Peptides against a protein of PDB entry 4Y8H. Designs and how they scored, part 40

Target 1, 222 residues: chain A of PDB entry 4Y8H
Amino acid sequence: TTIVGVKFNNGVVIAADTRSTQGPIVADKNCAKLHRISPKIWCAGAGTAADTEAVTQLIGSNIELHSLYTSREPRVVSALQMLKQHLFKYQGHIGAYLIVAGVDPTGSHLFSIHAHGSTDVGYYLSLGSGSLAAMAVLESHWKQDLTKEEAIKLASDAIQAGIWNDLGSGSNVDVCVMEIGKDAEYLRNYLTPNVREEKQKSYKFPRGTTAVLKESIVNICD

## One batch from the design tools (peptide; aimed at target 1 A46)

Design b2_p28_7_s4 (made by RFdiffusion4, then SolubleMPNN; from b2_p28_7, 13 letters changed)
Fold by OpenDDE base, seed 2:
Structure b2_p28_7_s4 (fold): chain B 222 residues (1-222), chain A 28 residues (1-28)
Amino acid sequence: as target 1 above (222 residues)
Amino acid sequence: RPRASPEDLSEEEKEEIRKKALEWYKSL
């Protein structure tokens, strides 16, 4: 799995590959890994797909309820907190890690949550078995004040890097764009690399960028 | 239609959400 999030000038993009693997076997080439928590808050799941879906559905229901009672638009931080609490409570039982992103009245937000309940904040994030390759692309090409289109491209390029460099990632790229003041745009199969689109140039990273390989021990739960 | 705002939800949809939320809370 490769999942990424990228903030842009007016919102946030998340993207995921669609490959579901069972060990070395590609079980599903078009598994959805982007999940809607609320209309403007989405997450990308990595780990056990079933766990991610179940967790996000539960949180989604609660966020919707909370929104109804408060007459307020859901906040990303609320979703984050609920997800964090749930993942922490069931630590070791839920093999899921998430990128949580969205827009709310306070702005655009991008977070990651690890199964043990740790959270990260950033302008760009990647998780999954292909996350290192994805992060290399993000670190190389991320800049401040990205446009929507640039962010979509960057996210998709990062996912593709994961696809090319990780057997656990691949097939297609799904994208969800959450822009302030707009409805969320879910782009299912935004990229279908198996469709003979022209061999996009191998991202040869220029030699001089010492990627500080922070060894994130990604427990590849197969 | 993407459920844009809680205000745009029908009473039936609100009740479904409430039911789901309640079921969720019971499952915790």
Scores: peptide ipSAE 0.017, ipTM 0.350, DockQ to the pose 0.013
OpenDDE base, seeds 1, 3, 4, 5: peptide ipSAE 0.015, 0.486, 0.015, 0.500; ipTM 0.387, 0.882, 0.311, 0.884; seeds 1, 3, 5 fail the geometry check

Design b2_p28_8 (made by RFdiffusion4)
Pose (drawn by RFdiffusion4):
Structure b2_p28_8 (pose): chain A 222 residues (1-222), chain P 28 residues (1-28)
Amino acid sequence: as target 1 above (222 residues)
Amino acid sequence: AFSVSGGVGYVSEEEREKQEELIEEEEE
């Protein structure tokens, strides 16, 4: 996995590749690694796939209940605190590596969370197996006072460095933009640079090619 | 399986203090 987060003028953008691996095999060519904790707090996850989805939904559920109880819009630091204390309690056995970002009444925020529970603050971040390829781009091209468009380009360029140069990353680029005072825009498959070429031949078989021993109608009714 | 690593970029001291303050208030 390659995932990044980049702050800009009036908010924060996060991005992720879309490859899932089981050993050297690509298990999923187009999985979403960008998760909604709340409408304006999004999360990019790397590590154990089920852990990142489960820990993101659990905190997302508790944040919703907390938002209702307090009659307030949720803050990123709450999702940060709840996630880090949960991951710390599990001593690194829940393998979730997260970049948490969003906007709230306090402003725009960008954080990273490692599986043992430590958190970091930054204007640009990258996690996952492709993090070094992405960080090399971020360290080369990031500057203070990025516009929204520059931040989106820098984030997807960082993801692309992971896609092309890291065997643990591939396929597409997902992006989510959280700008202050506006709805968060989730850009699923923002870039699709790895479209399979047309196959040389159709392998549709002549009907009856497969030998059949029996048939029967299956009762799915009551 | 692929190992997970990460990196952290530049952040201003003022932004760092603001974030630390918000985290402290939330823990209280």

Design b2_p28_8_s1 (made by RFdiffusion4, then SolubleMPNN; from b2_p28_8, 12 letters changed)
Fold by OpenDDE base, seed 1:
Structure b2_p28_8_s1 (fold): chain B 222 residues (1-222), chain A 28 residues (1-28)
Amino acid sequence: as target 1 above (222 residues)
Amino acid sequence: GFPVGGYVGPISEEELEKAKKLLEEEEK
């Protein structure tokens, strides 16, 4: 698995590969690893996909109730806290690493959660077996004041690095864009690159806009 | 399975403080 998050000037982008493995076997070439917690709060899962989905569904329900109870829009930090509590409570039973991101009245946010419940914060981050390959791209090409388009490209290129260099990652790139003041934009199979599974010594950030081969967009409102 | 790792990019002190504040407020 390769999952990444990148903050940009007006929001946050998360992205993931779509390979699912069972031991040494590729079980699914197009597994969805981006999950909706609320309309503007999404997460990306590494580890056990089934666990990630189950957790995010539960938290999604709780966030909805919490929003009603507090009479406020869902907040990323609320989702983060609930996820941390759940992962901590069931440590050893749930093998999940998560990137949690979104926009809310307090701004745009990007967090990571480790299986034991620890949290990290950064302008960008990567998780999964392909995280090193992804981070090499992120560190090389990240800059301050990224535009939405630049962030999408950076995130997708980072995922591609994982796809090409990590045996646990592969197939397609999914992207979710959460921009302040807009509906979330879920881009299923944003890229469908050729799977080479060849170790590359270097990855160069292509100039210009990354070509979209296949795109499925879902706009989600609060 | 494949080993799972994670890496975190930089963050400004200001942004880190904002994040910490939000987390603290949520825990109350």
Scores: peptide ipSAE 0.546, ipTM 0.904, DockQ to the pose 0.761
OpenDDE base, seeds 2, 3, 4, 5: peptide ipSAE 0.528, 0.525, 0.524, 0.537; ipTM 0.898, 0.901, 0.897, 0.902; seed 2 fails the geometry check

Design b2_p28_8_s2 (made by RFdiffusion4, then SolubleMPNN; from b2_p28_8, 11 letters changed)
Fold by OpenDDE base, seed 1:
Structure b2_p28_8_s2 (fold): chain B 222 residues (1-222), chain A 28 residues (1-28)
Amino acid sequence: as target 1 above (222 residues)
Amino acid sequence: GFPVGGHVGPISEEELKKAEELLKEEEE
């Protein structure tokens, strides 16, 4: 698995690969690892996809109830706190590492949660078996004041580095864009690189516009 | 299974403080 988050000037982008593995076996080539907690709060899971989905559904329901109770729009920090509490309660039986990101009335946010319950904050994050390969791209090409388009490109390129260099990562790139004042844009299979490409020992940042094959855009705030 | 790691990029002191304040407010 390779998952990343990147903050940009007006929001946050998260991205993930789509390979699911069962031990040494590739079980699914197009597994969804980006999950919606609320319309503008999403997470990306590294670990057991089923566990991540179940947790995010539970937290999503709780966030909805909390929003109704408080008469407030859902906050990323509320989702983060609920996720941490849930992960702590199960004492690592849920071997999930999560990136949590979104936009709310307090701004744009990007967090990571580790299985032991620690939280990290950064302008960009990477998690999973491909996290080192992704981080090499992020560290090399991140700059302050990224545009939406630059952040999408950076995140997707970082995932591709994981796909090409990590055996636990592969197939497609999913992206979710959360921009302040806009609906979240879930870009399923934003990139569909050739799965048969030889794994490169080193990722070279593609020069120019990567051809984006947009397969589906789901507007979640309809 | 494949080893799972995590890496964190930089953050400004201002942004870190803002995040910490928001987290504290939520715990309260």
Scores: peptide ipSAE 0.523, ipTM 0.898, DockQ to the pose 0.759
OpenDDE base, seeds 2, 3, 4, 5: peptide ipSAE 0.508, 0.499, 0.501, 0.518; ipTM 0.892, 0.908, 0.893, 0.899

Design b2_p28_8_s3 (made by RFdiffusion4, then SolubleMPNN; from b2_p28_8, 14 letters changed)
Fold by OpenDDE base, seed 3:
Structure b2_p28_8_s3 (fold): chain B 222 residues (1-222), chain A 28 residues (1-28)
Amino acid sequence: as target 1 above (222 residues)
Amino acid sequence: GFPVGGHVGPISQEELEKAQKELEEEES
């Protein structure tokens, strides 16, 4: 797995590869590793796919309830705290490594969480078996005051570095863009570098259609 | 399984303090 997060001038971008593996075997070529916690808070998961999905769904449900109870937009730090507490309770027995990102009334946020509950904060970060390859790209090309487009490119380039250099990473690049004052933009299969050039007709999504992500419960085979 | 690593880029002191403050407020 390769997952990354990059802050830009008005928000945050997260990205992931789509390879799922069982040992040396590629189990799924198009696994979704970006998960919605709330409309404007998303996470990217590495480690055990089942654990990552389970924990993010649980926290997503709790955040929804919390938002309803408080009548407040969910905060990234609230999601982070809930995730930390949950992972700490299991003391690394849950194999979930997460990048948590989003926008809330306080601004844009980007965090990482390790399976034992430790957290990091940065303008950019990477996790997974391809994290070093991704970080090499991020460190080389990151600058202050990134635009949205520059951040998307940087994140996707970093994921591609993981895809090309890490056996645990592969196939496609998924992206989620969370810009302040806008709806989250989930870009499933933003890049498909290994798909034979069928002439991808540039599907310009018209501005303003929130693509209702069909929650396909992909049975993630561990 | 593949080993899961992690790397973190820099952050300004101001942004770090902001994040810490928000975490402290949430813990209260």
Scores: peptide ipSAE 0.469, ipTM 0.898, DockQ to the pose 0.841
OpenDDE base, seeds 1, 2, 4, 5: peptide ipSAE 0.460, 0.453, 0.437, 0.460; ipTM 0.886, 0.886, 0.874, 0.890

Design b2_p28_8_s4 (made by RFdiffusion4, then SolubleMPNN; from b2_p28_8, 13 letters changed)
Fold by OpenDDE base, seed 5:
Structure b2_p28_8_s4 (fold): chain B 222 residues (1-222), chain A 28 residues (1-28)
Amino acid sequence: as target 1 above (222 residues)
Amino acid sequence: GFPVTGYVGPISEEELQKNLELLKEEES
């Protein structure tokens, strides 16, 4: 797995590859590793797929309840705290490594969480078996005051470095953009770098941006 | 499975302090 997060001038971008493996076997070439905690708070997961999915769903449910109880929009730090407490409780037995990002009334945020509950914060970060390859790209090309487009490109380039250099990473690039004052943009299969160049040009533009609305989440949970 | 590693980029002291304050508020 290769997952990254990059802050830009007005928000945050996270990205992930789509390879799922079971030992030496590729189990899924198009696995979704970006998960919605709330409409404007998303995470990327590495480690055990079942654990990452379970923990993100649990925290997502708790965040929704917390938001209703407090009558406040969900905050990234609230999700972070819940994740930390949960992972710490299980002392690494849950194999979940996460990048958590989003926008809320306090601004844009980007964090990483390890299986034992430790957290990190930075303008950019990488996680997964392909994290070193991704970080090489990030460190080489990151600058202050990135635009949205520059951040998407940087994140995508970092994921591609993982895809091409890490056996645990592969196939496509998924992206989620969270900009202040806007709906989150989940870009499933934003890039398909292993497709023929002629076809790549046709798919470089997101086929459909799915605007994640609060109303749609409530309808699924109710 | 494949081992999970992670790397973290830089952050300004001001931004770090803001995040720490938000975390403290959440704990209270």
Scores: peptide ipSAE 0.607, ipTM 0.938, DockQ to the pose 0.778
OpenDDE base, seeds 1, 2, 3, 4: peptide ipSAE 0.602, 0.589, 0.591, 0.600; ipTM 0.935, 0.933, 0.933, 0.935; seed 1 fails the geometry check

## One batch from the design tools (peptide; aimed at target 1 R19 C31 G45 G47)

Design b2_p29_1 (made by RFdiffusion4)
Pose (drawn by RFdiffusion4):
Structure b2_p29_1 (pose): chain A 222 residues (1-222), chain P 29 residues (1-29)
Amino acid sequence: as target 1 above (222 residues)
Amino acid sequence: SLAEELASQNYTGLATDAAVDSVLNYMKS
């Protein structure tokens, strides 16, 4: 996995590749690593796939209840606190490595969370197996006072460095933009640079090629 | 050490419904 977060003028953007691996095998060519904790707080996860999805939904659920109880829009630091205290309690056995970002009444925020529970603050961040390829790009091209468009280009360029140079990353780039005073825009498959080429031949078989021993109608009704 | 850390952060496996529910049940218990 390669995932990034980049702050800009009036908000924050996060991006992720879309490859899932089981050992050397690509288990999923197009999985979403960008998760909605609340409408304007999004999360990019790397590590154990089920852990990142489950820990993100659980905190997202509690944030919704907390938002309803307090009659207030949720804050990123609440998601940060709840996630880090949960992951710390599990001593690193819940393998979730997260970049948490969003906008709230306090402003725009960008954080990272490691599985043992430590958190970091920054204007640009990268996690996952492709994090060094992405950080090399971020350290080369990030500057203070990025526009929204520059931040999106820098984030997807960082993801692309992971896609091309890291065997743990591939396929597509997902992006989510959280800008102050506006709805968060989730850009699923923002870039698709790895379209499979047309196959040389159709392997559709002549009907009857497979030997059959029996047939029967299956009752799916009542 | 760095290679082990990066391998731990690689997105592995599948986030199927059953796998997710299992992790949720574990955490809530």

Design b2_p29_1_s1 (made by RFdiffusion4, then SolubleMPNN; from b2_p29_1, 16 letters changed)
Fold by OpenDDE base, seed 2:
Structure b2_p29_1_s1 (fold): chain B 222 residues (1-222), chain A 29 residues (1-29)
Amino acid sequence: as target 1 above (222 residues)
Amino acid sequence: SLLEELLRMQTTGLPTEEAVQKVKEEMLA
């Protein structure tokens, strides 16, 4: 399982491995899914599907009520705080870790929450069993002022690296883009264009071309 | 209000799903 977040010039992208959602593949106990907390705040959850969904729904409901009461747009930090408190309260019972991201009046935000309650902040983050492979991609290719498209590609590439690390197969990635001033864009089953492996042109030598080995003409003068 | 109680619970701990649902129902009535 791999989840990734990447900040770009005008927002944030999160992505998750969705292999568990398709086919007879061994139900890995660890499912990664993207969940909506609010219209502009999403999380990538890893762990038991039930845990991540239940937590996200609860926090989403609370944030919605808070937003209605205050007549203010939800803030990512509020979601982070609520999630952190919940995970801490139920420490040992919830086997979930999250990347929380979104846009609010203060800007774009990207956080991670570990099951033990620790939080990280950064321009790019990865969690899960494939997180190291994903991070290698992120560290290699992340730059300041990424475009939306570059961020989506980077996040997807990172997830793919994580997938290959874990199972050596699969390419299903869900992506959510949260850009300032725009609605969130959820891209289900985002297929990263297969980097066409340059077909190593197997130079199939046409049948009949004898590899001319070095003809050394030794003139033996008698 | 129930909403105020919910908000207070957020400061000390997250309300239960049931509590949230109850607040929603009251807001819709």
Scores: peptide ipSAE 0.007, ipTM 0.348, DockQ to the pose 0.022
OpenDDE base, seeds 1, 3, 4, 5: peptide ipSAE 0.000, 0.000, 0.007, 0.006; ipTM 0.239, 0.296, 0.320, 0.348; seed 1 fails the geometry check

Design b2_p29_1_s2 (made by RFdiffusion4, then SolubleMPNN; from b2_p29_1, 16 letters changed)
Fold by OpenDDE base, seed 2:
Structure b2_p29_1_s2 (fold): chain B 222 residues (1-222), chain A 29 residues (1-29)
Amino acid sequence: as target 1 above (222 residues)
Amino acid sequence: SLEELLRRMETTGLATPEAVQAVKDRMLA
């Protein structure tokens, strides 16, 4: 599993691979790892997808109700706090990692939540088994004042890097764009990387990406 | 109703104290 978030000049993008990590078997089933909390607040889930969906639905329902009665647009920080509290309450029972992102009256936001309840803030984030490979791409190519299109591409490239590094990662990439002043744009199956083993061997990382050194596990037989 | 909302918020335990207070404040208004 690989999930990423990228802030751009007028909003935030999140992306996820769509393969369910059901054990060692790469299940060809496309499971959506992006979840809508509110119209302008979405999350990406890493870990147990089913748990993430249930939690986000519950929080989404509460936020929606609150918004309706208060006539206030939901805030990303509120969603973050609710998710954090829930994950913390159940601690080890919910092995989910989340990226929470969205736009609200205070601007665009990007957060991550770890299973133990810690939160991070950043301009770009990656979580999941392919997160290191994804992060390498993000760190190499992220810049201030990204356009929407650049952010989508960057997020997608990062997910693809994660997929190639992690055979258990997604076969497809879903993307959600949350731009200030606009409706959220959910791009299902934005990319269908042909993760055939054969193409993994031929993937040339663009110039400037630090090649993750092949860790040759040299079995030193003494 | 605001009362039902408050009940749900309290039952789920997911609501922030600020959110709960906001609902309570509106109920008094």
Scores: peptide ipSAE 0.017, ipTM 0.406, DockQ to the pose 0.022
OpenDDE base, seeds 1, 3, 4, 5: peptide ipSAE 0.017, 0.016, 0.000, 0.007; ipTM 0.363, 0.354, 0.156, 0.329; seed 1 fails the geometry check

Design b2_p29_1_s3 (made by RFdiffusion4, then SolubleMPNN; from b2_p29_1, 14 letters changed)
Fold by OpenDDE base, seed 1:
Order: C-alpha cells, then structure tokens, then sequence
Structure b2_p29_1_s3 (fold): chain B 222 residues (1-222), chain A 29 residues (1-29)
C-alpha cells in the first residue's frame, strides 16, 4: 500500500494506490482505499482493509450526528479525535492506519493516524509499504503555495513512485481533492499506469503534466 | 435528552452506526 496527503494553497489532496495483497498474491488490482467520513472530510486507509472501512463508517456516522445536532459543518479535528480514541481503545486489535484530510470552516487540514492511535501533522505525508519511495518524491518537490493542479500531480507522482518501487503497491491511483469553498472531488482511477515487472530502485519526478488515462469524478455536496 | 445522549457517546465511546441512526431518526422526527 501507498497512501499520501498533500496540502496546497487552498485545500488538501489525498491519494492512494489500488492494490490489495494477500500474502504473496495480488488479490485485487482495483481496491478502493479512499473513504468518505463526511462530504468534505476523507481518509486514505492502509493496513487491514476491513478494519479501515469499519472505522471510517463508525466515525462517519458519529460525525454526521454531531453535525446535525450542532448545526455546524463537521471539523477535521473532531474526526481525528474520534479516530484516535477508537484506535487507541482497541490498539492491538485493529490494524488500520490512516491519512485523514479535509476542509472545514477553520481551513484545510492533513493528519496521519497510526494503528495505536498516535497522530502526526504535516504539509505532506506518506504511509504504507511504499511510503519511502513516495516520501522521496514529496520531500523533493513539495513547496509552499502549491496550486491545486501541482498538488494533484505531486500526490499522484508520489503514489506512482510507491507503485514502481514497492511490490505491495499498485496498480492504479485514486485521488480526492478537498478545496476550500468547493465540493470534494473524488477521482477514481485518476491514473492507470502500466504494471512493471521489474521494480525501479529510484523514481524521478517527471517534468510536465502527467497524463490522465482514466478519470471518474464524483462531486460530494454538503 | 438527545443532548445528554450525544454527550455520553462523545465521552464514553463512539456509538455504533445503528445507535447513531436511531438518534438521528429521533432528531429528524
């Protein structure tokens, strides 16, 4: 698995590969690892897929209720806190780790959560078995005041680095864009790169715009 | 009250999706 998050000038992007493995076998080439907590709060899941889905559904339900009661838009930090508490409570029994991101009235946010409930914050994050390769790309090319397009490209290139350099990562790239003042944009199979038999030792950030091979867009409204 | 129930869920642990749906239905009724 490779999952990443990237903050840009007006929001945040998360991305993930689509490979699901069971031991030495690729079980699914197009597993969805991006999950909606609320319309403008999404997460990228790694670890046990079943655990990730169950946790995100639980948090999503509770966040929705809270939003209805308070008549306020959901806050990323609220989702983060709920996730932390849940993962901490069941540490050792839940194998999920996440990148959590979104926009709310306080701005854009990007967090990571480990399986035992610890959290990190940053302008860019990478988790999973392909995280080293992804992080190399992020550290090399992230800058302040990224545009939306630059952030999408950076995130997708980071995932591709994971795909090309990690046997546990592949085959496609999913992306979710959360921009302040807009609906979330979920880009299923944003990229469908060729599976390489031989993994690369290094990945260089390609110059120019990465071609979009396939795109499916879902706009999420409040 | 619904407020107390929600507060309890926040402090003692997250409610199950089923429990949340039950509260949601009451709020929207």
Amino acid sequence: as target 1 above (222 residues)
Amino acid sequence: SLLEELARMQTTGLATPEAVEAVKKRMLA
Scores: peptide ipSAE 0.217, ipTM 0.744, DockQ to the pose 0.031
OpenDDE base, seeds 2, 3, 4, 5: peptide ipSAE 0.197, 0.190, 0.193, 0.215; ipTM 0.743, 0.736, 0.737, 0.747; seeds 2, 4 fail the geometry check

Design b2_p29_1_s4 (made by RFdiffusion4, then SolubleMPNN; from b2_p29_1, 13 letters changed)
Fold by OpenDDE base, seed 1:
Structure b2_p29_1_s4 (fold): chain B 222 residues (1-222), chain A 29 residues (1-29)
Amino acid sequence: as target 1 above (222 residues)
Amino acid sequence: SLAEELARMQTTGLATEEAVQAVIDRMLA
């Protein structure tokens, strides 16, 4: 599994390798998916699928209630804190790691949470079994003042690097874009890299040459 | 901004859990 987040000039992008068990030869027990906490706060979750879904739904419900109570847009840091507390409380029982990102009145944010509750923050992050390969791409090509399009491509390329190192085939890439002042844009099956590749293969970032297959776009607003 | 401060902590290697949480607490205030 591979999940990534990338900040750009006006927001944040998260992406996930949506691999699953595809047969006896290549099986991944872990699942990565993008989850909506609130309209403008999303999470890339990996680990036990049931755990990640349950956690994000719970936090989403709490955030919704909090937003209604305060009459304010939910903040990413609030969701982060709730997730951290939950994962810490059930340490050892929940094997989930998350990238949490979004936009709120204070700006754009990108965090990661490990299963034991520790938090990282940065302009770009990667987690999962393919995170090293993904990080190599991110470190090589991230720059200040990325455009939305550059960030989407970078995130997708990073995920692909992780896919090639782990499975080499059978995975899809989902992307969610959260831009300040706009509705969140969920890009389901942004890429469907099913070409079998050599494991541990180095991925090169080809600017402007990566194929994009957009299957569906969902706009989420408050 | 506090968000930028958090991001810079990671790049400088100062993003300890305690330091991150301190900024988070300020953001929550």
Scores: peptide ipSAE 0.337, ipTM 0.831, DockQ to the pose 0.027
OpenDDE base, seeds 2, 3, 4, 5: peptide ipSAE 0.295, 0.335, 0.322, 0.300; ipTM 0.807, 0.835, 0.826, 0.808

Design b2_p29_2 (made by RFdiffusion4)
Pose (drawn by RFdiffusion4):
Structure b2_p29_2 (pose): chain A 222 residues (1-222), chain P 29 residues (1-29)
Amino acid sequence: as target 1 above (222 residues)
Amino acid sequence: SFEEFASLSVQEQLAFHKELADEKGLVFY
């Protein structure tokens, strides 16, 4: 996986590739690695796929209940605290590596969380197997005072460095933009640079090619 | 140990979790 987060003028953007691997095999060519914790707090996950999804949903559920109890919009630091204390309790056995970002009444925020529970603060971040390819781009092109468009380009360029140069990353680029005072815009498949070329031949078989021993109607009714 | 694991770089922790996930037949992001 390659995932990133980049701050800008009035908010924060996060991005991720879409490849899932099981060893050297590509298990999923188009999985979503961007998760909604709350409407304006989004998370990009790398590591063990089920852990990133489960830990994100659990904290997302408790944040919703907390938001209802307090009659307040959720804050990113709450998701950060809840996630880090949960992951620390599990001593690194829950393999979730997260870039947490969002906007709240306090402003815009960007964090990363490692599986043992440490957190980091920054204007640009990258995690996953493609993190070095992405960081090389971020360290080359990031500057203070990015516009929203510049931040989106820098984030997707960082993801693309992971897609092309890291065997653990591929397929597409997903993006989510969280800008202050506006709805978060989730851009699923923002870039699709790896469309399969047209196949040379159709392998549709003549009907009857497969030998059949028996048939029967299956009862799915009551 | 947990202290040894927490002292590793993020790349090393990820490689560890990928190796464990491969042994268990799990999908890895």

Design b2_p29_2_s1 (made by RFdiffusion4, then SolubleMPNN; from b2_p29_2, 13 letters changed)
Fold by OpenDDE base, seed 1:
Structure b2_p29_2_s1 (fold): chain B 222 residues (1-222), chain A 29 residues (1-29)
Amino acid sequence: as target 1 above (222 residues)
Amino acid sequence: SFEEFASLSSAEQLALIAAEAAARGEVVL
C-alpha cells in the first residue's frame, strides 16, 4: 500500500493505490483504500484489510451518532481521538494504519495514526509499504500555498512513485479532495496508469536455470 | 517487543504485519 495526504491552500487531499495482497498473491488490483468517516472526513487505510475496514466503519458510526446528538458538523480531531482510543485499547492487535483528513468548521486537517495509537500531524504525510517512495516525491515537490490542482497532482505523483517502486502497491490511483466550503470529491480511479510491467530486466540466468517467462494471477472466483 | 515494533517505520511494521497475515491467509492493503 501507498497512501498519502497533502494540505493545500483551501483544504486537504488524500490519495491511495488500489492493490491488495494475500501473501505473495495480488488479491485485488482495484480495491478501495479511501473510506468515508463522514461527508467531509475521509481516511486512507493500510494494514490488515479487515481491521482497517472495521475500525473506519465503527468510528464512522460513532461520529454520525455524535453529530446527530450535538447537531454539529463532526470535527476531524474528534474522529482522530476516537480512532486513537480504539487502536490504543487493542495495543497493536489491530493492524490498521490510517491517514485521516477532512474539513470542519475549524478548517482543514491532516493526521496519521499508527496501529499502536500514535498520531502525527503534518502538511504532507505518507504511510504504507510504498511510503518511502511517496515521501521522496512529497519532500521534493511540496511547497506552501499549493493550489487544489497542484495538491492533487502532487498526491497522485507520490502514489505513482509507490506503485512503481513498491511491490505492495499497484494499479490505480484513488483521490479524495476535501475543500473548505465544498462537498468532498471522491475521485475513484483518478489515474489508471498502465504500469507496463517493467521490462523484465534481462536477468542472464545461469546456464541450467529455467526462466519464468510470465506469471499471471487469475482470480478463479470472478 | 512492543517497544521494538513501535520503533520501526510504518513500512517496516507493515512488512511484519503482511508476513504474519500471510500465514493466516488474511488480505493486506
Scores: peptide ipSAE 0.471, ipTM 0.856, DockQ to the pose 0.699; fails the geometry check
OpenDDE base, seeds 2, 3, 4, 5: peptide ipSAE 0.446, 0.458, 0.457, 0.463; ipTM 0.849, 0.851, 0.850, 0.852; seeds 2, 3, 4, 5 fail the geometry check

